Peptides against a protein of PDB entry 8YR4. Designs and how they scored, part 219

Target 1, 309 residues: chain A of PDB entry 8YR4
Amino acid sequence: PRGSPALQLVVLICLGLMGLERALNVLVPIFYRNIVNLLTEKAPWNSLAWTVTSYVFLKFLQGGGTGSTGFVSNLRTFLWIRVQQFTSRRVELLIFSHLHELSLRWHLGRRTGEVLRIADRGTSSVTGLLSYLVFNVIPTLADIIIGIIYFSMFFNAWFGLIVFLCMSLYLTLTIVVTEWRTKFRRAMNTQENATRARAVDSLLNFETVKYYNAESYEVERYREAIIKYQGLEWKSSASLVLLNQTQNLVIGLGLLAGSLLCAYFVTEQKLQVGDYVLFGTYIIQLYMPLNWFGTYYRMIQTNFIDMEN

## One batch from the design tools (peptide; made by RFdiffusion4, then SolubleMPNN)

Design b2_p27_2_s1 (from b2_p27_2, 15 letters changed)
Fold by OpenDDE base, seed 2:
Structure b2_p27_2_s1 (fold): chain B 309 residues (1-309), chain A 27 residues (1-27)
Amino acid sequence: as target 1 above (309 residues)
Amino acid sequence: DEEERERERKIEERVAERAPLVEAWIA
């Protein structure tokens, strides 16, 4: 943000906190591994107690693995409120000034409520897009890359390859299925707007509807519109279930392949029992933000479409 | 014709005034 060095400092602190979240995503599984190894070795209580205490503290900083409820994430979100408000207000004022520069004919042809709704959609779309890119998409991609590097360096190249193939396939299928389902969602939204418009028009023309005793006809038209909407809603919802199930299968296969390979190396005494637990924990941590990736991608697409309109 | 247009315009104005309320109620 130009003109406020304080907000620039807050942005830098937020970026630093994002880096800390990435470090925690690596450290938490490592400490959990160490606990399992110390328990397996029947290590002295003092060493175990310090490692457990450190793990719990790191887990408190990280949160539940979604990154949304951890202390660091909450602190980042709190600090970002001022930056978001500044950005939102700036975008809103730019849209508002642009609307005032538009021709009188454009304003006379549109209801003021529609113009404000376009402005609100545009503001929400820009601010939403920025927030999702910076706080969800980029960090998730970074965590995947860090994960691939970590497993390739500290385990075996085969683990890095499994994670790479699993995550690349997951992302590709998520994009392809999300693009496919966008057609159903667009059709649903169009029919929702048409159904809402008919309901509004019927209620606005209530006197005319009563005068012609057309209440039954308007109710039947509304019923038909609802049935048509529900048919499109079902397709949208079913396509989401299909996406989620496809994602679950890809992660399940990756987890199976990697877990079997890890178990094999543990039996050969090349890896410790804690390394098996680390792998499972780390893959689950990578999966949690990825589960929402299809939603983020769709929101990004919607926000771009809403900015073009 | 002019009275009917003015009635239509008054209906459209009342419709325009009620549209935000109806939209707020449906929202």
Scores: peptide ipSAE 0.000, ipTM 0.228, DockQ to the pose 0.031
Fold by OpenDDE base, seed 5:
Structure b2_p27_2_s1 (fold): chain B 309 residues (1-309), chain A 27 residues (1-27)
Amino acid sequence: as target 1 above (309 residues)
Amino acid sequence: DEEERERERKIEERVAERAPLVEAWIA
């Protein structure tokens, strides 16, 4: 943000908080490992209690339950509101200035309400794209890279390779299947708009429909439009289930391969029981943000298309 | 492509402007 040192400081704090989230994503599994090892060794209560308390505190900072956001993520999101508002306003003013630079012929061909909505969509697309890239996509990719490095350094290189192959395959399949399903979603949205337009036109022409006793005809036309919509909706929804199941299968295979390898090394006394728990916990933790990656990718594509228009 | 997108947008506009009224009528 140029011209506001306060907003620049907020951006730096948000980046620092993002770094802290990445650190927590490594530390939480480590502390959980340590608890399991201390329990296995029958360690003194004082050492165990301190480690458990520290783990719970770190887990509170991280979050990561189903629907639970951590304290650090919430604080980052709260602080970013002002930066987002500044960015949105700047983009709106740039679009508005550009609209005033356009030829009179361009403005005469369009309704003022249409022009304003194009501006609003353009602003929303840019700010949405930035938010999804900075807060969802980049952190997720960073967590994957950190995970690969961590497992390669502190485990056998085979664990790093399993995570690398699993995550690379996951990302590739997520992109490919998301691009494929985007066609079905576009067709669904176009048919939804057409179905809604028919309903609106029928209701606006209510007097004419009543005059001709055409209610049954309009209801049947609307039913046909709904059936056509539902056929496209089913394809969109089924494609999403296929994506989710493909993602689940890839993670399941990675978890299986890595868990078997970890169990083998524990039987050979090269790893501790806690390291097995760490691997499983860390892979599941990586899966949580990745499950949303297809949604983020779709939102990025939508926002990019809205910027080009 | 651009003309179809513009037609789709115009349909989406007419639908969005009327959407609250239709939703209020369906509700």
Scores: peptide ipSAE 0.000, ipTM 0.297, DockQ to the pose 0.048; fails the geometry check
Fold by OpenDDE base, seed 4:
Structure b2_p27_2_s1 (fold): chain B 309 residues (1-309), chain A 27 residues (1-27)
Amino acid sequence: as target 1 above (309 residues)
Amino acid sequence: DEEERERERKIEERVAERAPLVEAWIA
């Protein structure tokens, strides 16, 4: 945000809060591990109570695992409203200025409602793309990298490898399957618009349809359009289920492999019971933002295409 | 010719007035 030092400070605070969220994602599992270890060792109540209180406080700051529900994330989102509004207004004014620079022939060829819809789409696409990149994609990638580093340094290198392979496979399959399913979604949306347009045109021409006694014919054509739409909708929905199940399978296999390896190292007394709990909780925490990654990737792709048009 | 054009124009105006209502009913 050029020209407002206050908004620049808010951006820096938001970046600092994002860094704090990354730290919390590491600390919360560590404190939970420490509680389990202290309980196993039958540690004195004062040490246990302090660790539990600290864990609950950190968990309040982090939130319930969706990332967006924690105090730090809510504070970041709240502070970002002013930055988003400034950015949106700036983009909207740039689009509006550009529209006024266009030829009279361009304006006469388009309806005012279409021009406003283009301006709104352009503003929403730019602001959406920026928000998804900064607040969803970059943090998720950072959490994965931090997770790989953490497990590689504090666990056996095999854990870092399992997390790396699991997350790399998850991301790759998410991208590939999302790109594949985007074709079905585009076809569905095109057929939905065509079905709606046909229904609108039939109802607008109601007098003509009635004059020719063609109501049954128009109803049958609309039924055929609905059946065609539903066939594309089914492909879109089935492709989403396939994505979700593929993602769930990859995480399940990663969790299985890592949990078995943790259990083995606990039996060999190389790891503590708390380290098993740490691994499980950390993998689940990494999974939560990733579950939405396919949706974010698609939204970014759509917003990018809408900026090129 | 002019009466047909005026009929077409009145049909287009009625179509334009009903279009938002039809879109709202299908939405």
Scores: peptide ipSAE 0.000, ipTM 0.230, DockQ to the pose 0.027
Fold by OpenDDE base, seed 1:
Structure b2_p27_2_s1 (fold): chain B 309 residues (1-309), chain A 27 residues (1-27)
Amino acid sequence: as target 1 above (309 residues)
Amino acid sequence: DEEERERERKIEERVAERAPLVEAWIA
């Protein structure tokens, strides 16, 4: 981004965070191997607990293995919002200024296509919502129930309780934070529609705007409308990062509690080293579809709000 | 109507293909 040294610094920080994500993808498996080795060697509890805590901290930074909901990824996404908004605003203003130079026939043809695109988004939205509920939500809930039953029957009842509390808290916070985010998204979409309406009205009256040499005035009014929109967009996007980070924290705490308890039972020779690997793998497998749950619930809300407008 | 929809789809595809390039150029 030319013209803002602050945004250039943010881009460099985001590139540094991308490098850190790659380092975490190598370090997390190494620390996991070290835990397995320490469990096999019957290492002292203090060394094992410190290595487990360090692993869970690195896993919190990395996220659920997809890299999409880790602390580093969330921080990168959060910092990138301002860069994206600067870029988007500059592109939109360049397009808008160029559109005032184009012929009336091009504007009339585009209005028909915009209505069609809104209709196609609405239809795709309902179909996507139904398929998502049936093929992703229901199976994920079933996998959680199966997991609670499995850990309660084959492990100590404490493991089933940890998974139950972790998943219940995750689902509850996902719903509550997503309902809270809906308010910001509705406000954003209302301001987007108002900004678009002003652009359309200015372009429909382009002959009058040219007659009065008011192009610079209309561009500045459009810029002010975009700045108002971007203030609401930032709240929407930041609330998403907050959701993802809250989800990552809940899973991280569940993984920490369960991994420490499993490691303790392995040191007491009540469980095998393989059971520690099983627990960690199973929690990560449950986390992957749940991460998508937040993304698709967001997509559903987008699509529902886009149908109301 | 169908020829206008195909022209609009081709314009949307070209805008979508250029969007990453424009983001990269403004970055």
Scores: peptide ipSAE 0.000, ipTM 0.277, DockQ to the pose 0.040

Design b2_p27_2_s2 (from b2_p27_2, 15 letters changed)
Fold by OpenDDE base, seed 1:
Formats: C-alpha cells, sequence, structure tokens
Structure b2_p27_2_s2 (fold): chain B 309 residues (1-309), chain A 27 residues (1-27)
C-alpha cells in the first residue's frame, strides 16, 4: 500500500506472522514427539508437565493443525482487515470514478437479465451451504457424543467430563458470540445497501452530475459512505476474529487439562503412551469440523441478511 | 422495489465486472 507507512508496517508484520505460522507447523510435531519420548522413557513429572504445557501453548498459537484459527492466524487476520479495507476502498473508488467517465450508452446497453442470474446463483449457494451445515453439524454432534461415551467407558470418567465440559462450553460460546455478531452484520449490510443505493442514484443521474460537473463531489460523497461502511465492516470482521480466538482458547484449555491428566495417568502406568496420542488426536479431530461450522454459519447469515434486503 | 433492486444489482454486477480491469489498472 503506497502512501501509508502504518499500513506498510502492518503488511510487514503480517508477513512475519506468516513466517511464524510456518515455524509453528514444524515445531508442534517436534514437541509432540518429545512428549511421546519422555513418556516412553518414564521421565520425571516436572519435565513432562513443562513439555506438555509448552506443546499446548505452541498448539494454541498454531491452532487446530491447519493454522486457520490459531492465535497467530487470528492476529494476522485482524491486522490484515485494515490493509484489505484500504485496498478495497481504493479499487471501489477507482471503479466508481471510471464509471462516471464512461458514456451513458455503456450503462444502458448492458442487459438487466444478467443481474438476475447472479442473484439466483447466490440463493443456490446459500441453500447448498445450509445443506452442508446440517450434514456436517449432525455428524459432528454425534462424534462428540460418541467421544464422551468412549472416554467415559474406556478411560477414567474425568476424561469424559473434560470433553463434555469443553464441547458444551465451545458450542454455547459459539452460539452466544454468533448471535452477538449478527447485530454487527445487520448494521454492516444496512450501511452497504445505503452505500450501493447512493452509487446507483449517482450513476442513474449521470447526465445531471455531468451537467453540473459534480463528479468530484459524488466521488467524495461515495468515499465518505465507504468509510462509514468500513467502520462497520471492521466491527463485523473483528467480531469474527474474536469468535475464532474464543473457540481456540476453549479447545486449548480442554487440550491442556486432558493432556496433563493423560500424561499423569501414563506416569502412574494406568494408561499407555498410545492413549495419550489417542486423546490428543481425538480432540483435534473434533475441533476441525467445529471450526468450519462457525465459518459456514457466518456465510449463511450473510446470505440470509442479503436476501432480506 | 424489485425494479430498483434489479437496477441496483445491474450496477453492482457492472462494478464487479470492472473490478478485475481496475485491479489490472492499479497494478
Amino acid sequence: as target 1 above (309 residues)
Amino acid sequence: DEAERAREKAIEERVARLAPEVEEWIR
């Protein structure tokens, strides 16, 4: 981004965070291997607990194995919002300015029928996403229930309780934060429609705008509307980052509690090293679909609010 | 309302189609 040293610094920080994500992708497996080795060697509890805590901290930074919802990824996404908004606003203003330079014939000659086809593709995509959510949510809930039963029967009842509390808290917070986000999304979409309506009105009145040489005035008015929209968009996007980070924190706490408890039982020879691997793998497997669920629920809400307008 | 929404969407589609051309022009 030419012209803002602050945004250039943010881009450099985001590139640095991308490098850190790549480093975490290598370090997390190494630390996991070290835990397995320490468990096999029957290392002292203090060394084991420190290594487990360090692993969970690194896993919190990485997020769910994909990095898509890790702390570092969330921080990158949060910082990138301003860069994206700057670029989007610049492109949008250039398009709008160029449209005001184009002849009225170019505006009248494009068939209204192409517009209806994009609306229909939007609605079909929403229906597909709804079906995808239902078909992914139900299996994920089933996997959680099966997991609670499995850990309660084959492990100590404390493991089943940890999974139950972690997943219940995760689902509850996901719903509550998503409902809270819906308010910001509605406000954003209302302002987006108002910004579009202003652009449309300006372009429909192109002859009048050109007659009064008011193109620069309309561009400035449009810029102000975009800035107001971007203020609401930032709240919406930041609320998503907050959701993802809250989800990551809940899973991280569940992973920490369960991994420490599992490591303790392995040191007491009540569980095997393989059981530690099983628990960690299972929690990560439960987290992956749940993370995508939050993203898809977001896409559906966007599309529903876009249909109400 | 539907005719205005159709016009609004028509302009939005035009803007969306011009977006790649403007992205090339910004590069």
Scores: peptide ipSAE 0.000, ipTM 0.323, DockQ to the pose 0.061
Fold by OpenDDE base, seed 5:
Structure b2_p27_2_s2 (fold): chain B 309 residues (1-309), chain A 27 residues (1-27)
Amino acid sequence: as target 1 above (309 residues)
Amino acid sequence: DEAERAREKAIEERVARLAPEVEEWIR
């Protein structure tokens, strides 16, 4: 981005964070292997606990194996919002300015583009949501219940409690934060529509704008509208990052508590090394589909509100 | 709400008519 050294620095930081994500993708499996080896060798508890804690910390940074919702990914996404907004605004203003500079012939030769039916986007979204509910949300809830039962019966009751508390807290926070962020999304959408409407009205009245040489004035008004929109967009996007990070933190704490407890029971020969692997794998598997739950919950809520009105 | 939705729909329809041409110009 030319003209903003701060944004250039943000880009460099984001590139550095992407490099860190790659390093984490290598380190996390290594530390996991080391835990398995230490458990197999019946290493001292202090060494094991340190390695487990380090692993969980790295896993928190990575975000459940994919990196999509890890701390580093969330930080990158958060920092990138301003870069994206700068780029979007610049492109939109260039296009808008260019459209005003175009001749009457271009405006007269404009094909009335086919009305993209909003209905088709709405119906596709509803169908996609229903499919996601049926194929991801319901199975994941079932897997959580099955997991609680399994860990309560075949492990110690404390494992079932950890999973229950972790998943209940995860779901509750997901709902609460999603409801909280819905206001920001609504405000953003309303301002987006208003900004687009102003652009359309200015372009439809291009003859009047040209007659009064008001192109620069209309561009500045559009710029102000974009800045206002981007202020709301930032709140919406930042609230999403906060949601993802909160989710990552809850899973990280559950993984930490459960992994330490499992490692302890393995050292006491009450559990096998395979049980440690099972627990860690199962928690990560539960987390993967739940990550998107907040987005789908909102879409469902919006669709219900739209059906009631 | 219906009148605002109708206005939003009319705006979205107007924008949807502009969007393809703008997207073609960005390509």
Scores: peptide ipSAE 0.007, ipTM 0.334, DockQ to the pose 0.058
Fold by OpenDDE base, seed 4:
Structure b2_p27_2_s2 (fold): chain B 309 residues (1-309), chain A 27 residues (1-27)
Amino acid sequence: as target 1 above (309 residues)
Amino acid sequence: DEAERAREKAIEERVARLAPEVEEWIR
């Protein structure tokens, strides 16, 4: 925000908190590993108690895996409200000024309420897009990169390769299947609107329908429209299940391959039991934000389409 | 797309206005 040094400071603090979230995503599994190793070694209570207390504190800061429930994430979201409001207001004022520059013929042809709702959608789309890019997409990609680096440096290069292949395949399939699914969703929405329109037009023309005793005919046409809608809804819903299952299979295969490899290295005394737990914990932590990636990608795509039109 | 969205909105607004009348007619 160019006009407020206070808001610039808030943005910097939010970026710092995002960096802290990334650090926590690495530290929490490490501390959990350390607890398991200390328990295995029958370490003294004081060392164990300190490590457990530190882990619980870090876990409180990170949150319960939904990414948005951690103290740091909540604090970031809270601080960002003012930045979002400033950005929203700026976009709204830019749209409003642009609308006033449009020809009188354009304004006379459109209802004021429609124009305002286009402006509101435009503002929401831009603000939403920026928020999703900055707070969901970029952090998720950063966590993946950090994960690959971490596993490549502190584990065998094979673990880094497994994570890389799994995450790359997951992202690619998520994009491809989401783009494919978008066609079915559009067709469903168009048919839903057409079905609603027919119902409304039939009800508005109730007197005419009564005059011609066409009630049974209108009901049957509405039934046919519902059946057609449900056929498209099924395709949309089935495509979502296919996406979720494909994602689950990719993560499952990655978890299987990495867990077997980790177990093998533990049996060879190259890794500790805690490292097995770390791998599983870290993969699950990477999966949690990725589970929503298809939803975020779709929202971003919709917002881009809404900005181009 | 905008004309279709405008139609969609006009339909939604008409449905929202008719919803009370339909609820009265079903009662």
Scores: peptide ipSAE 0.000, ipTM 0.330, DockQ to the pose 0.043
Fold by OpenDDE base, seed 3:
Structure b2_p27_2_s2 (fold): chain B 309 residues (1-309), chain A 27 residues (1-27)
Amino acid sequence: as target 1 above (309 residues)
Amino acid sequence: DEAERAREKAIEERVARLAPEVEEWIR
């Protein structure tokens, strides 16, 4: 971004965070290997507990290997919002200014295409949501229940309780935070429609705007509408980062509690090293589909709102 | 006329390329 040293610094920080994500992708497996080795060697509890805690902290920063839900990724996404908004606003203003240089006939034809695109998005979204509910949400809930039963029967009731509490808290917070953020999304969508309507009205009145040389005035009004939209978009996007981070924290706490307990039982010779590996792998596998649950729950809510309108 | 049509087509192609990336970011 030319012209703002602050935004250039944010871009450099985001690039640095991307580099850190790559480092974490290497470090997390190394620490995991070290835990397995320490468990195999029957290392002292203090060394093991420190290594497990360090691993879980690194895993919290990483977010499960996809990078999409880790603290570092969330921080990157959060910082990138301002860069994206600046770029989007600049592109939109350039397009809008250029549209005021084009003929009136082009502006009239575009209105029909936008309405069709909104209709196609609505129908595709409903079908996609139903498919996701049936093929991802229901199976994931079944896998959680199976996991709770499995850990309760074959490990200890405490493991089943940890998984139950972790997943219940995850789902509850996902719903609550998603409902909270839906308010910001509705406000954003309303302002988006209002901004679009202003653009369309300005373009429909292009001859009048050109006659009065009011192009600069219309561009400034559109800029103000974009700034207002971007204020709401920031709240929506920041609330999504907050959701992802909250989810990451809950899974991180569950992984920490369960991993420490598993490591303890391995030291007491009640569980095998393989059981520790199984627990960690299983929790991560349960988390991967659930990460998308918040996105899909929002899409469900959005589609219900869009169907009511 | 041909230069305007070429600009319109270039804008449509750019919008068509950006649409999938925006959809992937919303997902």
Scores: peptide ipSAE 0.000, ipTM 0.308, DockQ to the pose 0.034

